# Designs tried in a protein design run: peptides against a protein of PDB entry 5EG6. Part 22

Target 1, 151 residues: chain A of PDB entry 5EG6
Amino acid sequence: RLRSQTVSTRYLHVEGGNFHASSQQWGAFYIHLLDDDESEGEEFTVRDGYIHYGQTVKLVCSVTGMALPRLIIRKVDKQTALLDADDPVSQLHKCAFYLKDTERMYLCLSQERIIQFQATPCPKEQNKEMINDGASWTIISTDKAEYTFYE

## One batch from the design tools (peptide; made by RFdiffusion4, then SolubleMPNN)

Design b1_p12_3_s2 (from b1_p12_3, 6 letters changed)
Fold by OpenDDE base, seed 4:
Structure b1_p12_3_s2 (fold): chain B 151 residues (1-151), chain A 12 residues (1-12)
Amino acid sequence: as target 1 above (151 residues)
Amino acid sequence: MSGEVPTFLAKF
């Protein structure tokens, strides 16, 4: 008999002033588009418009207001982050969050912890960086989530 | 869109 393998789903969550991953609780985050030249800080200027890969964003918890450092949202192809993709971000598809002004550091899930993972340059593909599975995230809108679960 | 609606970040 084939054992049913339960896939463990984890969600980014804020608790106790810290970002972590939870299997049971999920945080709702606003993704704010920033200018490419926006400085790091608790105060930032938000741009309107559709978010494209390669753009700078801020993830802000809708409940606590806690925010991650500036990120560049990047498209994911298999286990690589694409450095030059600039098409609109597709919800329900995998993406990676590069921590801006770092040496290839990406937002990564390790067990229940949110850490930084250093990507490795992809040989012969200068427009790609190799990431682990933990650095690949799926963006789910509230609308999509509700629709999926209640159908 | 930017700041339009809250989203979830999930790992499957």
Scores: peptide ipSAE 0.344, ipTM 0.860, DockQ to the pose 0.043
Fold by OpenDDE base, seed 5:
Structure b1_p12_3_s2 (fold): chain B 151 residues (1-151), chain A 12 residues (1-12)
Amino acid sequence: as target 1 above (151 residues)
Amino acid sequence: MSGEVPTFLAKF
C-alpha cells in the first residue's frame, strides 16, 4: 500500500524577492480593493469598503512591499471556484485568487512553490470552474477585532 | 475593510 501524505500547514511568504509557501514563516499581506477597471502596475488606486467575492484586489506584503498581479478573489465550494458569488469575503470560507485577465489561472501552492494553476470549466455548471486543493486558501486576519472580512 | 489590517494566507 502507498504511504499517506503528510499534512502540514503552509503560509504564503515572501523571501529573496519571491513568493513561496512556508510551514514556519508567514507573510502578512494587505488586501487592497481596486476598481474593476484599474490597470496593472506598481502604483494603483485603492478603493475603500468591504471586499466582496468577485472584486479585484491587490495583495501586498506588509514587510517588503512586494505585490502580486491583480487578482479576483472568488468563493470556493469544495473544489470549485464560484464565478458569480458576490457576498462579503469571509474568513469562515476558503477562497481562490484568480489572476485577472488570464485564462482561468489561479494562485496555487505546489510543494513550496507558488504557481499558477489553470482551472477547468465545469461542464455541468457554467457559474463554476474546477480548481485543485492547492488553489484554495484560508484568510486569517492579523487583527480579529477589525472585522476586515465578513464573519 | 480594504487594506486596513494585514492578513495571512494559509493552507491546512
Scores: peptide ipSAE 0.340, ipTM 0.849, DockQ to the pose 0.041
Fold by OpenDDE base, seed 3:
Structure b1_p12_3_s2 (fold): chain B 151 residues (1-151), chain A 12 residues (1-12)
Amino acid sequence: as target 1 above (151 residues)
Amino acid sequence: MSGEVPTFLAKF
């Protein structure tokens, strides 16, 4: 039985060379589209265009330049990640970040820490994986008026 | 669009 915790808004932030979640501080991140066959590394080739679910992306801190490993951005439906969704990413919709080439590991908030959470398969639905609330994120553009995921 | 505008990642 887990203890109840105070729920408050948290933002992804970089501090002391680490990714964490803060209620007081937030980081601005570039979401870079990569080719599906792009290799892991500090240097990578960025593709132009609108990001769709299922595509490979890099999250890069705009201030420090620190980046997470390659991620696949996936659409979230309730508490599941959709494996076959390929429509344009929406700022009004929750998303999940699958760590590419892992066994169902997703970027997850636990307390103030950013961890990997292993999703479980859905027995009835092969196109879905079960995630927890901590693995669901909301993307908020710094310029909502002019930034679009799809035109 | 890819890398065009920085974003925040939030949890509510």
Scores: peptide ipSAE 0.346, ipTM 0.857, DockQ to the pose 0.041
Fold by OpenDDE base, seed 1:
Structure b1_p12_3_s2 (fold): chain B 151 residues (1-151), chain A 12 residues (1-12)
Amino acid sequence: as target 1 above (151 residues)
Amino acid sequence: MSGEVPTFLAKF
């Protein structure tokens, strides 16, 4: 289970005040759990506890302090984001970051850029949205002491 | 549809 802790990804880093993609550099981020009713802003209250899919989080660069908008972390199944998954976030599974209060916009890697990409509804599966591979992320904790794994 | 992602400077 992930808590508010430092995490890393190879393809997300901050340079020059902007989020960029890199195949060579690792970015370190704090992932902060927020209340579902937390408002958007530079100031926010961090909630204690383990992060579950469906919850609201903030990603903050550990070096620059730059932050992304409020995100809902969602579990990924193949090339779809699950809308109703609520189990604890696991490093073993891919995840997607839905930009909260948007029309299915997800954090996405496109070439060397970080963009928002609009997911497509699944007509036959109301609990899923179709995303591209660039919108699928892997979280690797840099603070193993703050991560509890259950099999 | 795609676009840029707005960013913030986090304050604690």
Scores: peptide ipSAE 0.218, ipTM 0.811, DockQ to the pose 0.899

Design b1_p12_3_s3 (from b1_p12_3, 4 letters changed)
Fold by OpenDDE base, seed 5:
Structure b1_p12_3_s3 (fold): chain B 151 residues (1-151), chain A 12 residues (1-12)
Amino acid sequence: as target 1 above (151 residues)
Amino acid sequence: SSGEVPTYKAKF
C-alpha cells in the first residue's frame, strides 16, 4: 500500500524545469494524496492515509519541486485503465495517471518525451478505457517506513 | 491525440 510519500519511477525525469524521459535515470517524486475537490494550483493541501485507486494525487519532483497537474491514479489491467477500481494502490501492479478534468488524457511516455495521451473508450466495458504501454507506470516506494505490502 | 503536459512549481 502507498501513502503520501516519496516514490521512484523509471523514465519520468525532471531536468531543466521540464519533464522528460530518461532510460538511464529513475526519477524521485513525492506522491501526495489530495481531496477529490482540491483545486488545481501551485499550493495544495495534502491528505493523510493510504492511496487508493481513483483518488486524486500530485506528483512532485523531490529535487526541483516541479509538479504535474492533478492526477487520478487508476488501476491497470493489461492495456486498460479501470475507472471504478478503489482498492489500495499496490506496487505489484502498474498504474495509470489520468489528468484530472480532461477528456481521457493520461500521462504517457513517448520516446524521450512525457506527454498526455488520449485513451479510447471501451464500448462494451464502460468501466474501462484503452491505454497504451506508455501510459502504464511502475512506481516503487522509497520510504520503507511508509510502505505496507499489499497484494 | 497527444500533447504537452502543463507543469507547476509546487509550494507547501
Scores: peptide ipSAE 0.338, ipTM 0.847, DockQ to the pose 0.879; fails the geometry check
Fold by OpenDDE base, seed 3:
Structure b1_p12_3_s3 (fold): chain B 151 residues (1-151), chain A 12 residues (1-12)
Amino acid sequence: as target 1 above (151 residues)
Amino acid sequence: SSGEVPTYKAKF
């Protein structure tokens, strides 16, 4: 189980005040759990507890304090993001970060850039959206005390 | 479609 804590992910780094991709350096980030009704802004209230898929989170660089927009963390199955998964986030699974209140925009790695990429609906599966490989992320907790294995 | 992601300076 993942709680609000510090995490690291490959190919996400902050340099010069910008988010970019780096194969040489891993960035350290806080992942903060927010209320579903939390508004966008520089100031926000952090919730305690285990993070579940479908919940709203903030990724904040632990060094610079730079933050991404509000994200909904979603479970990934193959090349799709699951829209209805609500189980606890597991470090054993890839995840996708939906930019809250957008038309299917997801946080995406494109070469050396971090961009938003629009997912496409799955015609026969309403609970899924098709994403590319760059929109699939693996997060690793850097705070082992707050991590509990979940099967 | 794709585009840049806006960023914020988080305040606590």
Scores: peptide ipSAE 0.315, ipTM 0.842, DockQ to the pose 0.876
Fold by OpenDDE base, seed 1:
Structure b1_p12_3_s3 (fold): chain B 151 residues (1-151), chain A 12 residues (1-12)
Amino acid sequence: as target 1 above (151 residues)
Amino acid sequence: SSGEVPTYKAKF
């Protein structure tokens, strides 16, 4: 189970104050759990506890301090983001990062750039949104002292 | 659609 701790993810890197993709470099990030009612800003209050899908998180570069907007971490099933999953986040599964308070915008890797990509609704499955492969992320904990394995 | 992602300087 994940909680506020240091993590790494494939390709995501910060350089020159910007998020970008690098096949040669990877960044270390803090993932911070926030309250659902936490406002956007440079200052925020970190919540204690294990991170569950559907909760609001902040990703902060451990080196530069640069942060992404508030994100809702969602479970990925194949090429879809699950909207109603609420179990603890597991490193065994890919995840998607929904940009909170947007119209289905997700953090996405496109070539060498980090962009927001709009997911497509699933007409037949209201609890799912279709995402591309670039919007599926693998999280690896780099702070084992703060990680509890969950299977 | 796609676009740039806003970024912030985190303060604690």
Scores: peptide ipSAE 0.323, ipTM 0.837, DockQ to the pose 0.899
Fold by OpenDDE base, seed 4:
Structure b1_p12_3_s3 (fold): chain B 151 residues (1-151), chain A 12 residues (1-12)
Amino acid sequence: as target 1 above (151 residues)
Amino acid sequence: SSGEVPTYKAKF
């Protein structure tokens, strides 16, 4: 199970104060669990506990301290993000990062850029949103000597 | 639609 800790993710990198894509290295970030009612800002209160899908998190670059907006981490099923999944986050599953308080905007890799991409509502499944492949992320814990790798 | 992602400098 994932908790507030240092993690790494492929393709997400910070250089020159900006987020961009790097295919050659995994970026190191600290993932912080926030309260659901935490406001956006440079200062925020970190919450203890295991991270579940549907919860609000902050990704902060371990090197530069640069941070993304508040994100809701969501479970991914094939090409869809699940809106109502609330089980503990598994490092064996891909996840999506919904930009909180947006209209279905997700953190997305597009070529060499990191962008927000609008998901499409799923016609017959109200609890799902269709995302592209660039909006599906894999994260791994960096504080464990032994872990299961999944790509 | 798509767009740039705003960024912040985290402070603790």
Scores: peptide ipSAE 0.350, ipTM 0.852, DockQ to the pose 0.901

Design b1_p12_3_s4 (from b1_p12_3, 5 letters changed)
Fold by OpenDDE base, seed 1:
Structure b1_p12_3_s4 (fold): chain B 151 residues (1-151), chain A 12 residues (1-12)
Amino acid sequence: as target 1 above (151 residues)
Amino acid sequence: MSGEVPTYKAKF
């Protein structure tokens, strides 16, 4: 189980106040759990507890303090984001970061850039949205004391 | 559809 802690993900890096992709650099981030009703802003209240899919989180660069917008962390199944998954976040699975209050926009790696990419609805599966590989992320905990592993 | 991601300076 993942809780508010320091994490790392491949490619995501902050330089010059901007998020970008670098195969040579690994960014260190705090992932903060927020309440579902938390408003957007530079200031926010961090909630204690284990992070579940479907919950609202903030990613903050541990070095620069730069933050992404409020994100909903979602479980990934193949090339789809699951909208109704609510189990604890696992490092064993890829995840997607939905930009909260957008029209299906997800945090996405495109070449050397970090962009928001619009997912496509799945007509036959209402609980899924189709994403590309660039919108699938792997989270690695950098604080073992803050994470409980489940196989 | 794609676009840039807005960023913030987090304050605690």
Scores: peptide ipSAE 0.323, ipTM 0.845, DockQ to the pose 0.894
Fold by OpenDDE base, seed 4:
Structure b1_p12_3_s4 (fold): chain B 151 residues (1-151), chain A 12 residues (1-12)
Amino acid sequence: as target 1 above (151 residues)
Amino acid sequence: MSGEVPTYKAKF
């Protein structure tokens, strides 16, 4: 299970005070679990516990301290984000980061830029939203001694 | 619809 800790992800890097994409290196970040009622701001209270899908998190660059807006981490099934999944986050699965309090905006990699991209409602499945590959992320814990790599 | 992502300086 994932908890508030240092993590690494591909194609996300901070340079010059801005988030951008890097294909050659993994960015190192703190992922912090927040309360669902936590307000947006530079200061926030971190919760203890294991992170579940549907919960609010903050991603903070471990080097610069730069942070993204509050995100809801959601489970991904192929090209869809699941809106009602609430099981523990698995490092073996891709996830999506919904920008909290937006109209279906997700953290997305587009070429060398980090953008917010609007998901499309799934017509026949109300509990799913259609996303693109750029909105699917892989998270790896940096403090684990042993892990299995999957391609 | 797409756009830039706001960023913040985290303070603890």
Scores: peptide ipSAE 0.313, ipTM 0.843, DockQ to the pose 0.904
Fold by OpenDDE base, seed 3:
Structure b1_p12_3_s4 (fold): chain B 151 residues (1-151), chain A 12 residues (1-12)
Amino acid sequence: as target 1 above (151 residues)
Amino acid sequence: MSGEVPTYKAKF
């Protein structure tokens, strides 16, 4: 189970005030849990507790303070994002970051750039959206004291 | 469709 804490991910770091991809660097970020009704802005209220899939989060660079827009963290199954998963986030699973209030836009790695990528609806499965590999992320908690194993 | 991602300077 993942609480609001510092996490790291490969191929995501901040350089020159911008988010970039790097094969050599792991970026350190705060993942902050927000209320579902929290508005977009530079200032926001952070909630305590374990993060569940489907909840709204903010990724903030621990060094520069640069932040991405509000994201909904979603569970990934193969090459699909699950829209209805609500179990606790686990480091054992890949996740996707849906840009909140967009038309299926997800945080995506493309070459050395971080972009938003539009997922494709699954015609047979309304609870899933098709994403590419670049939109699947692995996060690792850097605060082991705040992590509890969950499978 | 793809595009740039807006960024913010977080304030606490």
Scores: peptide ipSAE 0.297, ipTM 0.844, DockQ to the pose 0.898
Fold by OpenDDE base, seed 5:
Structure b1_p12_3_s4 (fold): chain B 151 residues (1-151), chain A 12 residues (1-12)
Amino acid sequence: as target 1 above (151 residues)
Amino acid sequence: MSGEVPTYKAKF
């Protein structure tokens, strides 16, 4: 299980105050759990507990303090983001980061850039949205004390 | 559709 803690991910790096893609460097971030009704802003209140899919999080660069907008962390199944999954986040699975209060915009890797990319609705499955590979992320906990294995 | 991602400076 993943808690509010420091994590590392490939292809997401902050340089010169900007988020960009890097295949050689792993970015170090703190993932903060927020309340679902937390407003957007530079200041926010961190919630205690294990992070579950569907919850609101903030990714903050541990070095620069730069942050992305409020994100909803979603479970990924192949090329789809699951909208109603609520089990604990697992490092064994890829995840997607939905930009909260947008029309299906997800954090996405596009060559050297980090962008928001619009997912496509799944006609047959209302609880899924189609994403590309660039919108699937692997996160690794760097805080062994705050991480418990979840399969 | 794709676009730039807004960024913030986190403050505690």
Scores: peptide ipSAE 0.330, ipTM 0.850, DockQ to the pose 0.882

Design b1_p12_4_s1 (from b1_p12_4, 7 letters changed)
Fold by OpenDDE base, seed 3:
Structure b1_p12_4_s1 (fold): chain B 151 residues (1-151), chain A 12 residues (1-12)
Amino acid sequence: as target 1 above (151 residues)
Amino acid sequence: SVKVLHPPPYVP
C-alpha cells in the first residue's frame, strides 16, 4: 500500500527546471493524495491515508519543488490502463498517470523525453484504455514504513 | 507550496 510519501522512479528526474529522462539517475518525488474536487494550483491540501487507484495525486520533485499538474493514478494490466480499478496502489504493480481532465493523455517516457501519450479506447472493454510501455511506471517507495502487498 | 510546471508536450 502507498500513501503520501517520498517515492522514486527510474527514467524521471528534474534537470534545469524541467522533467527529463535518464537511465543513470533516479528521481525522488513526493506523491501527494488530493481530493477528487481539488482544483489545480500551487497550493493544495494533501489528504492522509493510503492511495487507491483512480484517485488524484500530485508528483512533486523532492529537490526542486517542481510539480506536474494533477494526475490520476491508474492500475496497469499488460498494455492497458484500468479505468475502474480502485484498490490500494501496490508497488508490485505498474501504474499509469493520467493527466486529469485531458482526452486520455498519460505521462509517457519517449527516449530521453517526458511526453504525453494519448491512450486508445479499448473497443471490447470499456473499462480499459490501451497504452504503450513508456506510459507504464514503477513506483518504489523510499519510506521506511511497512507495507502490505497485494497480488 | 509548489511550482506547477506546464504539462509535458504531446508527441504523436
Scores: peptide ipSAE 0.237, ipTM 0.827, DockQ to the pose 0.753
Fold by OpenDDE base, seed 5:
Structure b1_p12_4_s1 (fold): chain B 151 residues (1-151), chain A 12 residues (1-12)
Amino acid sequence: as target 1 above (151 residues)
Amino acid sequence: SVKVLHPPPYVP
């Protein structure tokens, strides 16, 4: 299980006031759980509890203090993002970060850049959206805590 | 408080 904590991810770091991609550097971030009704802003209230898929989160660079807009963390199954998954986030699985209040825009790695990738609807499955590999992220907790892992 | 960056660019 994942909670509001310090995490690391590959291919995402902040330099010069912008988010950049790097295969050699790991970015250290705080991931904060927010209420679904939390407004966008520099000030926000962190919600207690374990992070579940479908919930709203904030990614804050631990070094620079720069943050992305509100994201919805979603479960990934192969090349699809699951829209209705609500189980606890597992560090064993890849996840996707949907940019809240957008038309299927996801945080995506493209070469050395971080971009938005627009997912396409799955024709046969309304609860899924098709994403590319660059929109799949691995999160590794840096906290010394007990976690429950799911397969 | 944190400084919120603009969303990453959309590249089709």
Scores: peptide ipSAE 0.318, ipTM 0.860, DockQ to the pose 0.739
Fold by OpenDDE base, seed 4:
Structure b1_p12_4_s1 (fold): chain B 151 residues (1-151), chain A 12 residues (1-12)
Amino acid sequence: as target 1 above (151 residues)
Amino acid sequence: SVKVLHPPPYVP
């Protein structure tokens, strides 16, 4: 499950054919690794192996089968997303989900809504983008999780 | 095959 790093803890959840945030309910998701050149679509080829930061992924609800568009999972350091981190994804680290092929748009929690948040470039650090707390996520593995995080 | 949702709305 995915949990935002906000004062009010909320979980990514699918209901009524839409993604939203719930403080009481959560859904289990498959995180699928895609090739960098994989196109957007309802059908996609899943790659084997550990997911690394910087790679393209698909989040798919294990119950409804609903999916978000292609995302690039990025490592988070405090209030910044790292653009060049490439180590294996770990449950020990916060992450952000960049919406692929956008202008610095990240998956973000705002109250009970899932929105796009536009990150701001770091003027002194070209390899970082400034995000808010709502764009920082923690991934907690469940018995339904397909991916095992690097520890 | 999965149903791909539209990108979430951008809110400034």
Scores: peptide ipSAE 0.286, ipTM 0.846, DockQ to the pose 0.748
Fold by OpenDDE base, seed 2:
Structure b1_p12_4_s1 (fold): chain B 151 residues (1-151), chain A 12 residues (1-12)
Amino acid sequence: as target 1 above (151 residues)
Amino acid sequence: SVKVLHPPPYVP
């Protein structure tokens, strides 16, 4: 089991102590799995295991060590984030990063900036929130470990 | 330990 997964997140990189968007570069990040009850802080306990949708994670820049606040990684279906998906995170499948303890705020790419985008509740499906394309991310694993996901 | 950045700005 892995303590963390190294991935490349498109359009995300750290420069000058801040997260920025890039049209050409992929930022390499460690995705650290946390317990659901882990508090926000510079120190956190990394949990072993495959990351599943719905779990709390930390995105840490592999170069600078800068981190975003705690996120919940959620599966994306079309223009919606799924609130109840719990299968293992699959490579190249679209995902969204919910900022934990916010009112439906998601990590979003807007032009050359990283912003928060507030998702809209789906009126017909309570297990979904409507997001825009900028809040949908693709993950490419950069670690050399081989693993298979089972649903 | 890591340095935690402030959340990205909210743009309505």
Scores: peptide ipSAE 0.262, ipTM 0.840, DockQ to the pose 0.757

Design b1_p12_4_s2 (from b1_p12_4, 7 letters changed)
Fold by OpenDDE base, seed 1:
Structure b1_p12_4_s2 (fold): chain B 151 residues (1-151), chain A 12 residues (1-12)
Amino acid sequence: as target 1 above (151 residues)
Amino acid sequence: SVKILYPEPYVP
């Protein structure tokens, strides 16, 4: 399988009560670290500390307060999500957001729509799942002074 | 395409 490389840039955004991908508008989000055993709900307990790959997070829009379901942030290597990576999340490095407790569903961009994309197992690599380009995200801090990333 | 997320720090 060949990877498609496009020039267009889209940003996660909340519009009309829905998450979407915009080429002109962008949203600022809180990435809340959760305990691995935290249950799904509108109310949740946030943990302190640096976020590592493999950990459970909640993405919350800073403006509307809308949140996505619990996600596991995973490291991306080329067109695959790594299942066993546990190093600190680095800014500007590609990552994927696995929908927790699903059958390999990942947060995915399809044109202007945010959807779930089902990753396929890698037969020869048990620690990897194959994703598409739309499921690969880049994290950029809006405030580098207050949000620390590892480099 | 490049998909960008903008995180903000958590403030209790």
Scores: peptide ipSAE 0.054, ipTM 0.622, DockQ to the pose 0.033
Fold by OpenDDE base, seed 5:
Order: structure tokens, then sequence, then C-alpha cells
Structure b1_p12_4_s2 (fold): chain B 151 residues (1-151), chain A 12 residues (1-12)
């Protein structure tokens, strides 16, 4: 299980006032659980508890205090993001970050930059959207005492 | 409070 805490991930760090990607540099981030109806802003109310897929989160750089827009964390199945998964987030599985209030835009690694990448709808499976590998993320908790693993 | 950064959309 993942809860509001400090995490790290490959290819994500803040440098020069912007989010950058690097295989050699790691950033430390707070992942904050928000209410589904929380508005966008520089200030927000953090919820307690374990994060589930489909919930709204904020990623905040622990060093610079810079944040990404509100995201919905979604479960990844191969090359697809699941729209209706609601089980607890597992650190053993990859996840995707949908930018709220966008047309299927996901947080994506492209070369050395973090961009928005538009997912392609799955006509045969309305509960899935096709994403690329750059839109799949691995979360590693920096607090080993505050999480559990799920298969 | 935090500063919000918006990643650029992908342009093919």
Amino acid sequence: as target 1 above (151 residues)
Amino acid sequence: SVKILYPEPYVP
C-alpha cells in the first residue's frame, strides 16, 4: 500500500525551476492524497490514508517545493491505463498519472523532459486507454516503515 | 504553498 508520503522515481527531478528527466538523477517527492473535488491551487488539503487507483494526488518536490497539477493515479496493464481500477496502489506495479481535466493527457517521459502525452482510446475496451512506456512510472517509497507490498 | 508547473503537451 502507498500512502501520503515521500517517494522517489526514476527520470523525475527538479532542476532550474522545471521538471526534468534523467536516468542518473533521482528526485524526492511528496505524494499527497487529495479529495476528488479538491480544486487546483498552490494550497490544498491533504487527506490521510492509503492511496487507491483512481484517486487524486499531488506530486511535490521535497527540495524546491514545486508541484505538478492535480493527477489521477491509474493502474497500468501492459500498454494500457485502467480507468476503473480502485484497489490500493502497489509499489510492485507500474502506474500512470492522468492530468485532471484534460483529454486523456498523461505524465510522460520523453528524452530528458517530462511532457503531457495523449493516450489513445480503446474502442473495444472502454475502461482502458493506450499509453506508451514513457507514461508508465515506478514508485519507490522512502519510508519503509509506512507501506506494505501487494502482489 | 507550492508553485505549480505545467508540462508541455507532446507535439508530434
Scores: peptide ipSAE 0.322, ipTM 0.844, DockQ to the pose 0.898
Fold by OpenDDE base, seed 3:
Structure b1_p12_4_s2 (fold): chain B 151 residues (1-151), chain A 12 residues (1-12)
Amino acid sequence: as target 1 above (151 residues)
Amino acid sequence: SVKILYPEPYVP
């Protein structure tokens, strides 16, 4: 069984050309919606529209422009990522970022590091994967771009 | 936690 770890409150941040987890500094990120068939690369085409769970996105640091690989944003229920949720993304919900085209790898906080954490299949529910707390994220709007999430 | 900016205006 997957061993979960308790992670202190930290924020995604870019420093020294790398993504890391900071207890004091937080990064502001653009979340760009992509087509499901968009290829990986530094150059990508942004799609208009409201983001739903299950869709492919790019996280780009608003300061440095550094981006993570293509992610699928998934809804979180307790300590599980939902594989088939497709409702609009809400700031009231926790989410997980699945690394697209990987074997259940998720964006995860581990101490000061941003790592890939491999989720385990849920034994009794095929539409869920078990993640740890470090792989569960809370999304909120910044004052730089006013936005009301679907609620 | 992730502080999210939606692309308005569009940023390449």
Scores: peptide ipSAE 0.042, ipTM 0.625, DockQ to the pose 0.035
Fold by OpenDDE base, seed 2:
Structure b1_p12_4_s2 (fold): chain B 151 residues (1-151), chain A 12 residues (1-12)
Amino acid sequence: as target 1 above (151 residues)
Amino acid sequence: SVKILYPEPYVP
């Protein structure tokens, strides 16, 4: 497989009521843990504790309050999203955000746009789905709000 | 809160 080298970084950002990818501006987002049976909506109950892969989360912009649909955070191995990983999420490790109740749709960065990318099933590994590089995210903590990662 | 990053791939 062709591995791409990192030459620049883009950040998830909200501007004008829209999610986009900026090379200059970045948004701080709350990543809220939800129950697996939590329904979609602007109002939701947040669970305490460390977030684990496979769990349902809600990303909310700390400034605008804009939120993405419910996501399942999944561990990334190379260019695949792991469907069965359940260990605690650690910062700086790559992860993917599956849009819950979709057919393998993942949160994806394409140039300046945030889109949905449909993953392809891995024929030989049922516990993996093939994603592109744009669907692989790195999460780092920020001091704008309180959040503790598993270490 | 968290800051979500994407390492942009190299474009020749």
Scores: peptide ipSAE 0.072, ipTM 0.647, DockQ to the pose 0.064

